# Designs tried in a protein design run: peptides against a protein of PDB entry 3VZA. Part 165

Target 1, 98 residues: chain A of PDB entry 3VZA
Amino acid sequence: RVERLCKSKELFEERLGLEIRRIHNEQLQFIFRHIDHKDPDKPYMFTLSINEQGDYEVTSCTPPLDCISEFQLKVRETNNFSAFIANIRKAFTALSFK
Target 2, 62 residues: chain B of PDB entry 3VZA
Amino acid sequence: AAYVTQLYYKISRIDWDYEVEPARIKGIHYGPDIAQPINMDSSHHSRCFISDYLWSLVPTAW

## One batch from the design tools (peptide; made by RFdiffusion4, then SolubleMPNN)

Design b2_p29_6_s3 (from b2_p29_6, 8 letters changed)
Fold by OpenDDE base, seed 5:
Parts: structure tokens; C-alpha cells; sequence
Structure b2_p29_6_s3 (fold): chain B 98 residues (1-98), chain C 62 residues (1-62), chain A 29 residues (1-29)
């Protein structure tokens, strides 16, 4: 089971171009790659925590996204975590063309 | 790894067929209405294309 | 106190994921 889980994780990382790390202070770091087709390894990342009120909070975003605060609000309202992550990737993709 | 893999499913709604050869991208995407098979030869596509394609399967509607 | 790290996975979500994996494995055998 452990080996299969590890393999699955690796497949997700490579195929989605998304690495997920548990980092200090009970946060998750999301690192997108494969965004810029001219520089596939360029990272686009954000960190996420649950704040003291129990709400999702984006604690960093690199490069910065002007829509990130709106997305944070949306995910709090909808609890649609999938759409949250997908929209962030979409925003990073749009940013990569600028 | 269990937690992270569950996050990946929560995000992507994809389950991989991890028993096939590495060059075969095979799995199932569970959309809200229908499950769609994924079956690609990775040698035919760039990493970026593959990622873009897979993410295109994920709805962005809130 | 701070809540658990995001996003929380319920026991039900975990069980459902495990069930899906089992079903997929059976289908792919």
C-alpha cells in the first residue's frame, strides 16, 4: 500500500505538474510547474493555512495574483477546493503569457 | 503519502492506473456527471501539454 | 487553538477514496 501511494503521488506530481508540501505552522505549499511551456520547471506557488477562525487563508503567492483574495473568498463561500486550486492554476497560466 | 494522494484526488478527481508502464498515462477522471477514461501515450506529448490537458478536465465553476 | 492543517479530510472522504481505489484496482485487474 505504501509503495502504491508513493507511486501515485509521483504520478500526480509529474502529470499535473503540482507538488504539495506540508510545511511549518500547519500550512500546505502548492507548487505548480509545467505552466510556462518555454520554461516548464519554473515554479508558480502559493501557501495555504487554516486561520484561527477556521477559514482557508492564502499566506503567500509567488508570483502574486491579483485574484487570489477573491479566490480565497470564493473557496470560503463554496468549499469547492477543487475549483479553488484549478482557478489558481488558470490564473498562473494567464500570468505566464504576460 | 496517503493524505497527499487524497488531496490530489480531492483536487483533480483522477484515479490513476498505476500498474501500467510509466509511458502510459492511464486513469479515470470522475466528473460530476460522467467518468471519463484517461489513456495517453506520454511519448506523444510534452509535459506541459499533458498537464494542461489533465487540468482542463477539472471544472473551474465555483 | 489553531485548527488542523488544510484541507481537512473526513473519515468519510478517506473511506470513499479507499473504496474508489479498490474498485479501480478490481476493474483494472
Amino acid sequence: as target 1 above (98 residues)
Amino acid sequence: as target 2 above (62 residues)
Amino acid sequence: MLPAAPPPLSAEELAAAEARRAELDALLE
Scores: peptide ipSAE 0.065, ipTM 0.882, DockQ to the pose 0.052
Fold by OpenDDE base, seed 3:
Structure b2_p29_6_s3 (fold): chain B 98 residues (1-98), chain C 62 residues (1-62), chain A 29 residues (1-29)
Amino acid sequence: as target 1 above (98 residues)
Amino acid sequence: as target 2 above (62 residues)
Amino acid sequence: MLPAAPPPLSAEELAAAEARRAELDALLE
């Protein structure tokens, strides 16, 4: 099972271009690649935590996204974590064309 | 590793067929209504194209 | 252009997939 999980993670990282890391202070770091077709290795990242109220909180975003606060609100309202991550990737993709 | 892989599933709703060679991207995407197979040759596409395609399977509606 | 989507799973394949999906969803609860 462990071997399968490790291989699965590697496949997700490469195919989705998304790396997920546990970092200090009980945070998750999401690193998107394969966003810019001209520079596939250029990272687009954000960090996420659960605050004291139990709500999702974006603690950093690089490059910054104007819509990140709205997305944070939306995920709190809907609890749709999948849409949250997908919309962030969509926003990063749009930003890469600027 | 279990937690991270669970997150990937929670995000993408994709289950990979890890028994095939790396050049074959094979799996199942579990949509809200139907499950759809994924089956493509990675050698025929760029990494960015593959990622964009797979993410296109993930609904963005809240 | 995106690749053409493969045809949906057959009824039998879908039943198996739904069982797998239920298992995975339960694991994430």
Scores: peptide ipSAE 0.024, ipTM 0.868, DockQ to the pose 0.754
Fold by OpenDDE base, seed 4:
Structure b2_p29_6_s3 (fold): chain B 98 residues (1-98), chain C 62 residues (1-62), chain A 29 residues (1-29)
Amino acid sequence: as target 1 above (98 residues)
Amino acid sequence: as target 2 above (62 residues)
Amino acid sequence: MLPAAPPPLSAEELAAAEARRAELDALLE
């Protein structure tokens, strides 16, 4: 089981171009790569925590996204975590074209 | 790694086939209405193309 | 352009996939 879990994580990281890290203060760091086709290793990242009210809170976003506050509101309303992450990636992709 | 692996599934709804050659990207995407197979030869595509394709499977509707 | 989506699983494959999906979803509960 341990071997399968390790392999699974590696496959997701490479194929989705998404690394997920547990960081200090019980936060999650999401690091997207493979966004910019001219620079596939360039990272686009954000950090996520659960605030005192128990809601998802984006604590950082690099590069910054104008839509991140709206997405934070949407995920709190819908609890659609998948769409939340996918929309952030979509926004990063759009930003890479500028 | 169990928690992180669960997050990947929660996000992507993809289950990989772990018993294929490294160059084969094989699995199943579980959409809300339809499950679809994934079966690609990674040597035929760029890393960015593969990622873009896989993310295109993930609905963005809230 | 992204490739077209592959065809859905066959009825037999879908049944097996649905069983697996149920297992995976249960891990999230």
Scores: peptide ipSAE 0.157, ipTM 0.896, DockQ to the pose 0.667
Fold by OpenDDE base, seed 1:
Structure b2_p29_6_s3 (fold): chain B 98 residues (1-98), chain C 62 residues (1-62), chain A 29 residues (1-29)
Amino acid sequence: as target 1 above (98 residues)
Amino acid sequence: as target 2 above (62 residues)
Amino acid sequence: MLPAAPPPLSAEELAAAEARRAELDALLE
């Protein structure tokens, strides 16, 4: 089972170009690659936690996204975690063309 | 690994066929109404194209 | 607490994921 889960994780990392890491202070780090077709290994990342109020909070975003605060509000309102992550990737993609 | 793997499913709604050779990208995307098969030859596409395609399966509507 | 679709992922959700994996395997046979 553990071996299967590890294999699955590796496939997701490569195929989605998304690495998910547990980091200090009970946070998750999301690292997107394959965003910039000219530099596929360039990372676009953000960190996420649950704050004292129990809400999703983006604790860092590199490179910064102007829309991240609005997305944070949207995910709190809708609880659509999938759309939250997908929209961040979409925003990073748009940023890569600037 | 179970937690992170489950997060990937929560995000993407994709299950992989992990028993095939890595060059064959095979799995299923589970949409709300239909399960869509994924079956790609990785040698025919760039890594970026593959990722973009797979992410295009994920709805962005809130 | 680590974020997931609130509340955090449960053992039941993990079991459901494993069931989906089994279904996938069956479909591919």
Scores: peptide ipSAE 0.071, ipTM 0.886, DockQ to the pose 0.056

Design b2_p29_6_s4 (from b2_p29_6, 8 letters changed)
Fold by OpenDDE base, seed 1:
Structure b2_p29_6_s4 (fold): chain B 98 residues (1-98), chain C 62 residues (1-62), chain A 29 residues (1-29)
Amino acid sequence: as target 1 above (98 residues)
Amino acid sequence: as target 2 above (62 residues)
Amino acid sequence: SLPAPPPPLSEEELKEAEEKKAELDKLLE
């Protein structure tokens, strides 16, 4: 199982261009690559935590996204974590063309 | 890596076929209404194209 | 919509949670 899990993680990282790390203070760091076709290794990242009320909170976003606050509100309302991550990637993609 | 792999599935709803050759991207995307097979030759596409395609399978509707 | 994942947990914490869930599921079968 351990080897399967390691292989699964590697496949997701490469194929989705998404790395997920545990960082300090019980946060998750999401690092997108493969966004800019001219620079596939350029990272687009954000960090996520759970606040005192138990709600998802974006603690950083690089590069910054104007829509991130709205997405944070939406994920709290809908609990649709998949759409949350997908919309962030979509926003980073749009930003890469500017 | 158990937690992270679970997150990947929760995000993408993709289940990979782990028994194929490394250059073959095979799996199933489980959408809300339909399961769609994935079967790509990675040598025929850029890394960015592959990622964009796979993410296009993930609904963005809230 | 898909359910949100739990807060970030260590591998040990996740394992314990899954074991407890499995036990509960068996009781409810």
Scores: peptide ipSAE 0.063, ipTM 0.860, DockQ to the pose 0.033
Fold by OpenDDE base, seed 5:
Structure b2_p29_6_s4 (fold): chain B 98 residues (1-98), chain C 62 residues (1-62), chain A 29 residues (1-29)
Amino acid sequence: as target 1 above (98 residues)
Amino acid sequence: as target 2 above (62 residues)
Amino acid sequence: SLPAPPPPLSEEELKEAEEKKAELDKLLE
């Protein structure tokens, strides 16, 4: 099973172009690649934590997204984490064309 | 690794077929209405296209 | 291993919560 889990992680990282890391202060770092077709390895990143109130909080976003605060509000309201991540990727994709 | 793979499933709702050759991207996307098969030859597409396609399967409606 | 935020509720967990809420709301009518 350990081998399967490692393989699964590798497949997701490559196919989705998404790496997930644990970082300091109980945070997760999400690193998107394969966004810019001219530079597939260019990273688009955000970090996520659970704040003292128990809510999802974006602690950083690189490059910055104007919509990130609205998305943070939406995920708190809906608990739709999948849509949250997908919308962030869509927003990063839009930035890559500028 | 289990925690991370669980996150990937929660995000993408994709379950990979681990028994196929590396060049084949095969799996199932479990949408709210229908289970959609995934079956692509990775050699026919760029990495960016593959990622864009897979993410297009993930609903963005809140 | 580093601590991390807990995973979000699954769709099934959310559905169950919504069903429970609906049941309680109906009972209080």
Scores: peptide ipSAE 0.061, ipTM 0.863, DockQ to the pose 0.029
Fold by OpenDDE base, seed 4:
Structure b2_p29_6_s4 (fold): chain B 98 residues (1-98), chain C 62 residues (1-62), chain A 29 residues (1-29)
Amino acid sequence: as target 1 above (98 residues)
Amino acid sequence: as target 2 above (62 residues)
Amino acid sequence: SLPAPPPPLSEEELKEAEEKKAELDKLLE
């Protein structure tokens, strides 16, 4: 089962082009790749933590997204984490065309 | 890796078929109303196309 | 709609959780 979990992670990373890492200060780092078709390995990243109030907080976003604050608000309101991540990817994709 | 794997499922709602050959991307996306099968030959698509397609399955409505 | 995932776990917390899960799975066999 451990082997399957490792394989599962690898499949998700490759197929979604999304790496999820636990980093310092109890944060999650989300690294999107496969965004820029001209440079598939170019990373688009954000980090996420839980603040003292227990709310999701984006602690960094590279490259920066104008909509990230709104998305943070939305995920706090809806708890729709899936839509949160998907919208961020969508925003990164749009940014890659600029 | 269990926690991260759980996150992937919570994000994507995709369950992979782990018993297929490596070149086959097979699984199921569980949408709110419909379960949609995934069945792709990775050798026929770019990595970016595959990712874009899979993410297109994930609703963006809040 | 999907609930928000739990807060991030440290490497040690994850390891402990996995060990606990393994023990629990054995009990349910």
Scores: peptide ipSAE 0.051, ipTM 0.864, DockQ to the pose 0.030; fails the geometry check
Fold by OpenDDE base, seed 2:
Structure b2_p29_6_s4 (fold): chain B 98 residues (1-98), chain C 62 residues (1-62), chain A 29 residues (1-29)
Amino acid sequence: as target 1 above (98 residues)
Amino acid sequence: as target 2 above (62 residues)
Amino acid sequence: SLPAPPPPLSEEELKEAEEKKAELDKLLE
């Protein structure tokens, strides 16, 4: 089982180009790669926490996204975490063409 | 690792086939209405294309 | 091991939480 879990993580990281890390202050760091086809290893990242009110809060976003505050509002309203992450990746992809 | 793996499933709704050769990207994406099979030869595509394709399976509607 | 925020609630968990909230609101009324 442990070997399966390790393999699963590696497959997701490579195939989705998404790394998920636990970082300080009870946060998650999401690191997207494979966004820029000209530079596949260029990272696009954001950090996420649960604030004192129990709501999802984006604590950083690099590079910055104009839409990130709206997405934070949307995920709080809908609790659709999948759409939240997918929309962030979509926004990073759009940014990579500029 | 279990926690992170669970997050990946919550995000992507993809279940991989772990019994195939490394060059084969095989699995199932579970959408709200239908399950779509994934079956790709990784040697025929760039890493970026593969990721873009897989993410295209994930709905962005809130 | 570093702490992490709790995983997002599933649709079922969200529904249950909303039902519990409605029940609590009714009791406070």
Scores: peptide ipSAE 0.056, ipTM 0.858, DockQ to the pose 0.026

Design b2_p29_7_s2 (from b2_p29_7, 15 letters changed)
Fold by OpenDDE base, seed 3:
Structure b2_p29_7_s2 (fold): chain B 98 residues (1-98), chain C 62 residues (1-62), chain A 29 residues (1-29)
Amino acid sequence: as target 1 above (98 residues)
Amino acid sequence: as target 2 above (62 residues)
Amino acid sequence: RKREEERRKRLEELDKEDVKELLRKILNS
C-alpha cells in the first residue's frame, strides 16, 4: 500500500505539474510547473496556511498575482478548494504570456 | 504521502490506474455529474500539454 | 472486484471529508 501511495503521488506530481510541500510555520507550498511551454520547469508557486480563525490564508505568491486576494476571498466563501487551485493555475498560465 | 495523495484527489478528482505501463496515462476523472475515463499515450504529448489537458478537466466555477 | 469496491468506498469517504481538515492533517503530521 505504501508503494502504491508513493507511486500515486509521483504520478500526480508529474502529470498535473503540481508539487505540494509542507514548509516551516505550518504552511503548505504549492509549486506549479509545466505552465510555460517554452520553459516547462519554470516554477509558479504560492504558500498557504490555515490561520487562527480557521480561514485559508495565502502567505506568499511568486510570481505575484493581482487576483490572489480575490481568490482567497472566494475560497473562504465557497470552500471550493479545487476551484481555488485550478483558478490559480489558470492565472499563472495567463501571466506566463505576459 | 497518504494525506498528500488524498489532497491531490480532492483537488483534481482524478483516480489514477497506477498499475498500467508507465507510458500510459490512465485514470478516471469524477466530475460533478459524470465520471470520464482518462486514457492517453504520454509519448505522443508534451508534459505541458498533458498537464494543461488534465487541468482542463477541473472546473473553475466557484 | 473486492479491491475495486474497497477503493470506491475510500474515494466516497474522501468526498465527504472537509478539505480543510485534510489540510490540517497534513500540517500536523
Scores: peptide ipSAE 0.747, ipTM 0.959, DockQ to the pose 0.941
Fold by OpenDDE base, seed 4:
Structure b2_p29_7_s2 (fold): chain B 98 residues (1-98), chain C 62 residues (1-62), chain A 29 residues (1-29)
Amino acid sequence: as target 1 above (98 residues)
Amino acid sequence: as target 2 above (62 residues)
Amino acid sequence: RKREEERRKRLEELDKEDVKELLRKILNS
């Protein structure tokens, strides 16, 4: 089963173009690729933690997104983490066209 | 990796069929109303197209 | 069929789990 899980993770990483890493200070780093069709390996990333209040907290965003603070508010209100991630990807995609 | 894989599922609502050939992107997307199969030949599409397509399956409504 | 049923049940249970709890599990692993 371990092998299957590893394979599954790799499939997600490649097919979604999303890598998820645990980094220092109890944070998760979400790295999007396949955003820019002209540069598929160009990373778009943000880091996330669950703060002491138990709330989602974006600790960094590279490149910066004007909407990230609003998305943080929305995910706190709705707990719709899926939409949160999807909207961030959409925002990065839009940014890549600027 | 188990928890991360579970997180991928909670994000995408996709369950992969990992027993097929590598070039075959096969799985099921569990939408809010209906489950839809995914079955693509990766050799016929760019990585970006595939990712864009799969993410298009994920609702963005809060 | 048994394997498929078990898989379905696992996904259903995962659907019930709070994503925040899953995140905590990842961060605490």
Scores: peptide ipSAE 0.746, ipTM 0.959, DockQ to the pose 0.945
Fold by OpenDDE base, seed 5:
Structure b2_p29_7_s2 (fold): chain B 98 residues (1-98), chain C 62 residues (1-62), chain A 29 residues (1-29)
Amino acid sequence: as target 1 above (98 residues)
Amino acid sequence: as target 2 above (62 residues)
Amino acid sequence: RKREEERRKRLEELDKEDVKELLRKILNS
């Protein structure tokens, strides 16, 4: 089962172009690739934590997104984490065309 | 690793068939209404196209 | 069939779990 779990993770990373890492200070780093079709390996990333109030908190975003604060508010209101991640990817995709 | 895989599922609602050959992208997407199979030949598509397609399955409505 | 049923049940239970709790599990692992 462990081997299957590792395989599943690798499949998600490659096929979704999304890597998830645990980093210092109890944060998760989400790294999107396959955003820019002309530069598929270019990373688009943000970091996330759960703050002392128990709320989702974006601690960094590279490159920066104007909409990230609004998305943080929305995910706090709805707890729709899937839409949160998907909308961030959508925003990064739009940014890649600039 | 188990929790991270679970998080991927929570995000994408995709369950991969990890028993098929690497060139086959096979799984199930569990949408809000129906479950729909995924079955693609990866050799026929770019990495970016595949990712874009899979993410298109994920609703963005809050 | 049995394996598929077990897999389905695991996913159903995962659907019920709060994502924030899952995140905490990851951060506390």
Scores: peptide ipSAE 0.745, ipTM 0.959, DockQ to the pose 0.938
Fold by OpenDDE base, seed 1:
Structure b2_p29_7_s2 (fold): chain B 98 residues (1-98), chain C 62 residues (1-62), chain A 29 residues (1-29)
Amino acid sequence: as target 1 above (98 residues)
Amino acid sequence: as target 2 above (62 residues)
Amino acid sequence: RKREEERRKRLEELDKEDVKELLRKILNS
């Protein structure tokens, strides 16, 4: 089962171009690649934590997104984490064209 | 590790067929109403195209 | 197959789980 899980994770990382890491201070780092077709390995990333109130909190975003605060509010209201991640990727994609 | 793969599923709603050859991108995307099969030859597409396509399956409505 | 049914059951259970709870599990590992 461990081998299957490892393979599954690798498939997600490569095919979605999304790496998920646990980093210091109880945070998760989400690293998007395959955003810029001219530079597929260029990373677009943000970090996330669950604060003491139990709310999603974006602790960093590189490059910065104007919409990230609004998305944080939306995911707190809806708890639609899937849409949260997908919308961030869409925003990074739009940013890569500018 | 197991929790991270579960998180990938929660995000994408994709279940991979991990027993096929690496060049074959095969799985199932579970939408709200219907499940759609995924079956692509990775050698015929760029990494960016593949990722863009798969993410297009994920609803962005809040 | 029996394994296929088991896999489907795991996905159904995962659909019911709160994503925030899953995140906490990851962060507290």
Scores: peptide ipSAE 0.746, ipTM 0.959, DockQ to the pose 0.912

Design b2_p29_7_s3 (from b2_p29_7, 15 letters changed)
Fold by OpenDDE base, seed 5:
Structure b2_p29_7_s3 (fold): chain B 98 residues (1-98), chain C 62 residues (1-62), chain A 29 residues (1-29)
Amino acid sequence: as target 1 above (98 residues)
Amino acid sequence: as target 2 above (62 residues)
Amino acid sequence: EEERRRRLEELERLDKEDVLELLRKIIES
């Protein structure tokens, strides 16, 4: 089972182009790749924590996204974390065309 | 690793077939209406195309 | 078939789990 879990994580990382890391100060780092077709290895990332109120809080976003504050509000309202991540990726994709 | 893998599922609703050859991208996407199989030959597509395709399966409606 | 059934049941449990709780588990692990 351990081997299967490790393989599963690797498959998700490569196929979705998304790494998930636990970093300092009780935060999660989400790193998107395969965004820019001209530079597939270029990272697009944000960090997330659960604040003292128990709410989703984006603590950083690189490169910055104008829509990230709105997405944070939406995920707090809906708790649709899947849509939250997908919309962030879509926004990063749009940014890569600039 | 278990929790992170579970999070990937919560995000993507994809369950991979772990027993196929590395060049075969095979799994099931559990959409809101119907579960659909994923079955691609990775050698026929770029990494970016594969990722874009898989993410296209994830609804963006809040 | 039994293995497939067990896997589906596992995924159903995941569908019911609050993602916020899962995130906390990851952060605290």
Scores: peptide ipSAE 0.759, ipTM 0.961, DockQ to the pose 0.959
Fold by OpenDDE base, seed 1:
Structure b2_p29_7_s3 (fold): chain B 98 residues (1-98), chain C 62 residues (1-62), chain A 29 residues (1-29)
Amino acid sequence: as target 1 above (98 residues)
Amino acid sequence: as target 2 above (62 residues)
Amino acid sequence: EEERRRRLEELERLDKEDVLELLRKIIES
């Protein structure tokens, strides 16, 4: 089972171009790659915490996204975390074309 | 690390076939209505194309 | 075939789990 879990994580990281890390101050870092086809290793990232009220809170976003605050509100309302992550990636993709 | 792999599934709804060769991208995407097989030859596509395609399977409706 | 059934049941359990609770488990681990 341990072997399966390790391999599964590696497959997700490479194929989705998404790395998930636990960082200091009880936060999660989401790092997207494979966004810019001309620079596949260029990272697009945000950090997330659960505040004392129990709500999703984006603590940083690099590069910045104008829509990130709205997405934070939407995920709090719907708890659709999948759509939250997918929409952030879509926004980063759109930003890479500018 | 087990929780992180579970989170990847919660995000993507993809279950990989980890027993196949690395060059074969094989798995199942579980959509809201139907399950769709994934079966690609990674040597025929760029990393960015593969990622874009897989993310296109994930609904963005809230 | 038993392995396939077991895997499907595992994924069904994951579908029912609250993602917020899963995130807390990761953060607090």
Scores: peptide ipSAE 0.759, ipTM 0.961, DockQ to the pose 0.945
Fold by OpenDDE base, seed 3:
Structure b2_p29_7_s3 (fold): chain B 98 residues (1-98), chain C 62 residues (1-62), chain A 29 residues (1-29)
Amino acid sequence: as target 1 above (98 residues)
Amino acid sequence: as target 2 above (62 residues)
Amino acid sequence: EEERRRRLEELERLDKEDVLELLRKIIES
């Protein structure tokens, strides 16, 4: 089982181009790669925490996304974290074309 | 790291077949209505294409 | 067959788990 979990994590990281890290101040860092086909290793990332109210809170976004605050609101309303992450990736993808 | 793996599943709804050959991207995507297999030869695609394809399986509707 | 069944049951449990709670577990692990 341990082997499966470790291997599965690696497969997700590579195939989805998404790395998830726990960082300081009780935050999670989501690092997207494979966004820019011309530079697959270029990172697009945001950090997330759960505030004292128990709500999703984006603490940083690099590069910045105009829609990130809206997405934060949406995920709080829907608790659809999958859509939250997918929409962020979609937004990063759109940004990579500029 | 078990929780992180679980989070990947919560995000993607993909369950990998980890015992297949490294060049084979095999798993199951569990959509809202239908579970569909994933079965690709990674040697025939770029990393970006693979990622884009897999993410295309994830609905963006809130 | 048994392994497949157990895996499906595991995924079903994950489907029912609150993602927020899962995130907390990751953050606090």
Scores: peptide ipSAE 0.760, ipTM 0.961, DockQ to the pose 0.970; fails the geometry check
Fold by OpenDDE base, seed 2:
Structure b2_p29_7_s3 (fold): chain B 98 residues (1-98), chain C 62 residues (1-62), chain A 29 residues (1-29)
Amino acid sequence: as target 1 above (98 residues)
Amino acid sequence: as target 2 above (62 residues)
Amino acid sequence: EEERRRRLEELERLDKEDVLELLRKIIES
């Protein structure tokens, strides 16, 4: 089972181009790669925490996204975390063409 | 950790087939209505294409 | 077949789990 879990993580990281890391101050870092086809290893990332009120809070976004605040609001309203992550990736993808 | 892999599933709704050869991307995507198989030859596609394709399976509607 | 059934049950449990709680588990672990 441990071997499966390890392999599962690696498969998700490589195939989705998404790395999830626990960082300081009780935050999660989401690192997207495979966004820019000309530079597949270029990272697009944001950090997330759960504030004292129990709400999703984006603490950083690199590169910045104009829509990130709206997405934070939407995920708080809907609790659709899947759509939250997917929309962020979509926004990063759009940004990579600018 | 187990929780991280669980989070990947919560995000993507994909369950991988871990028994296949490394060059084969095989799994099941569980959509809201139906489950769809994933079966790709990774040697035929770029990493970016594969990622884009898999993410295209994830609904963006809130 | 039995393994398949067990896996489906596991995924069903995950479907019902609150993602916020899962995130907390990751952050606190």
Scores: peptide ipSAE 0.760, ipTM 0.961, DockQ to the pose 0.973; fails the geometry check

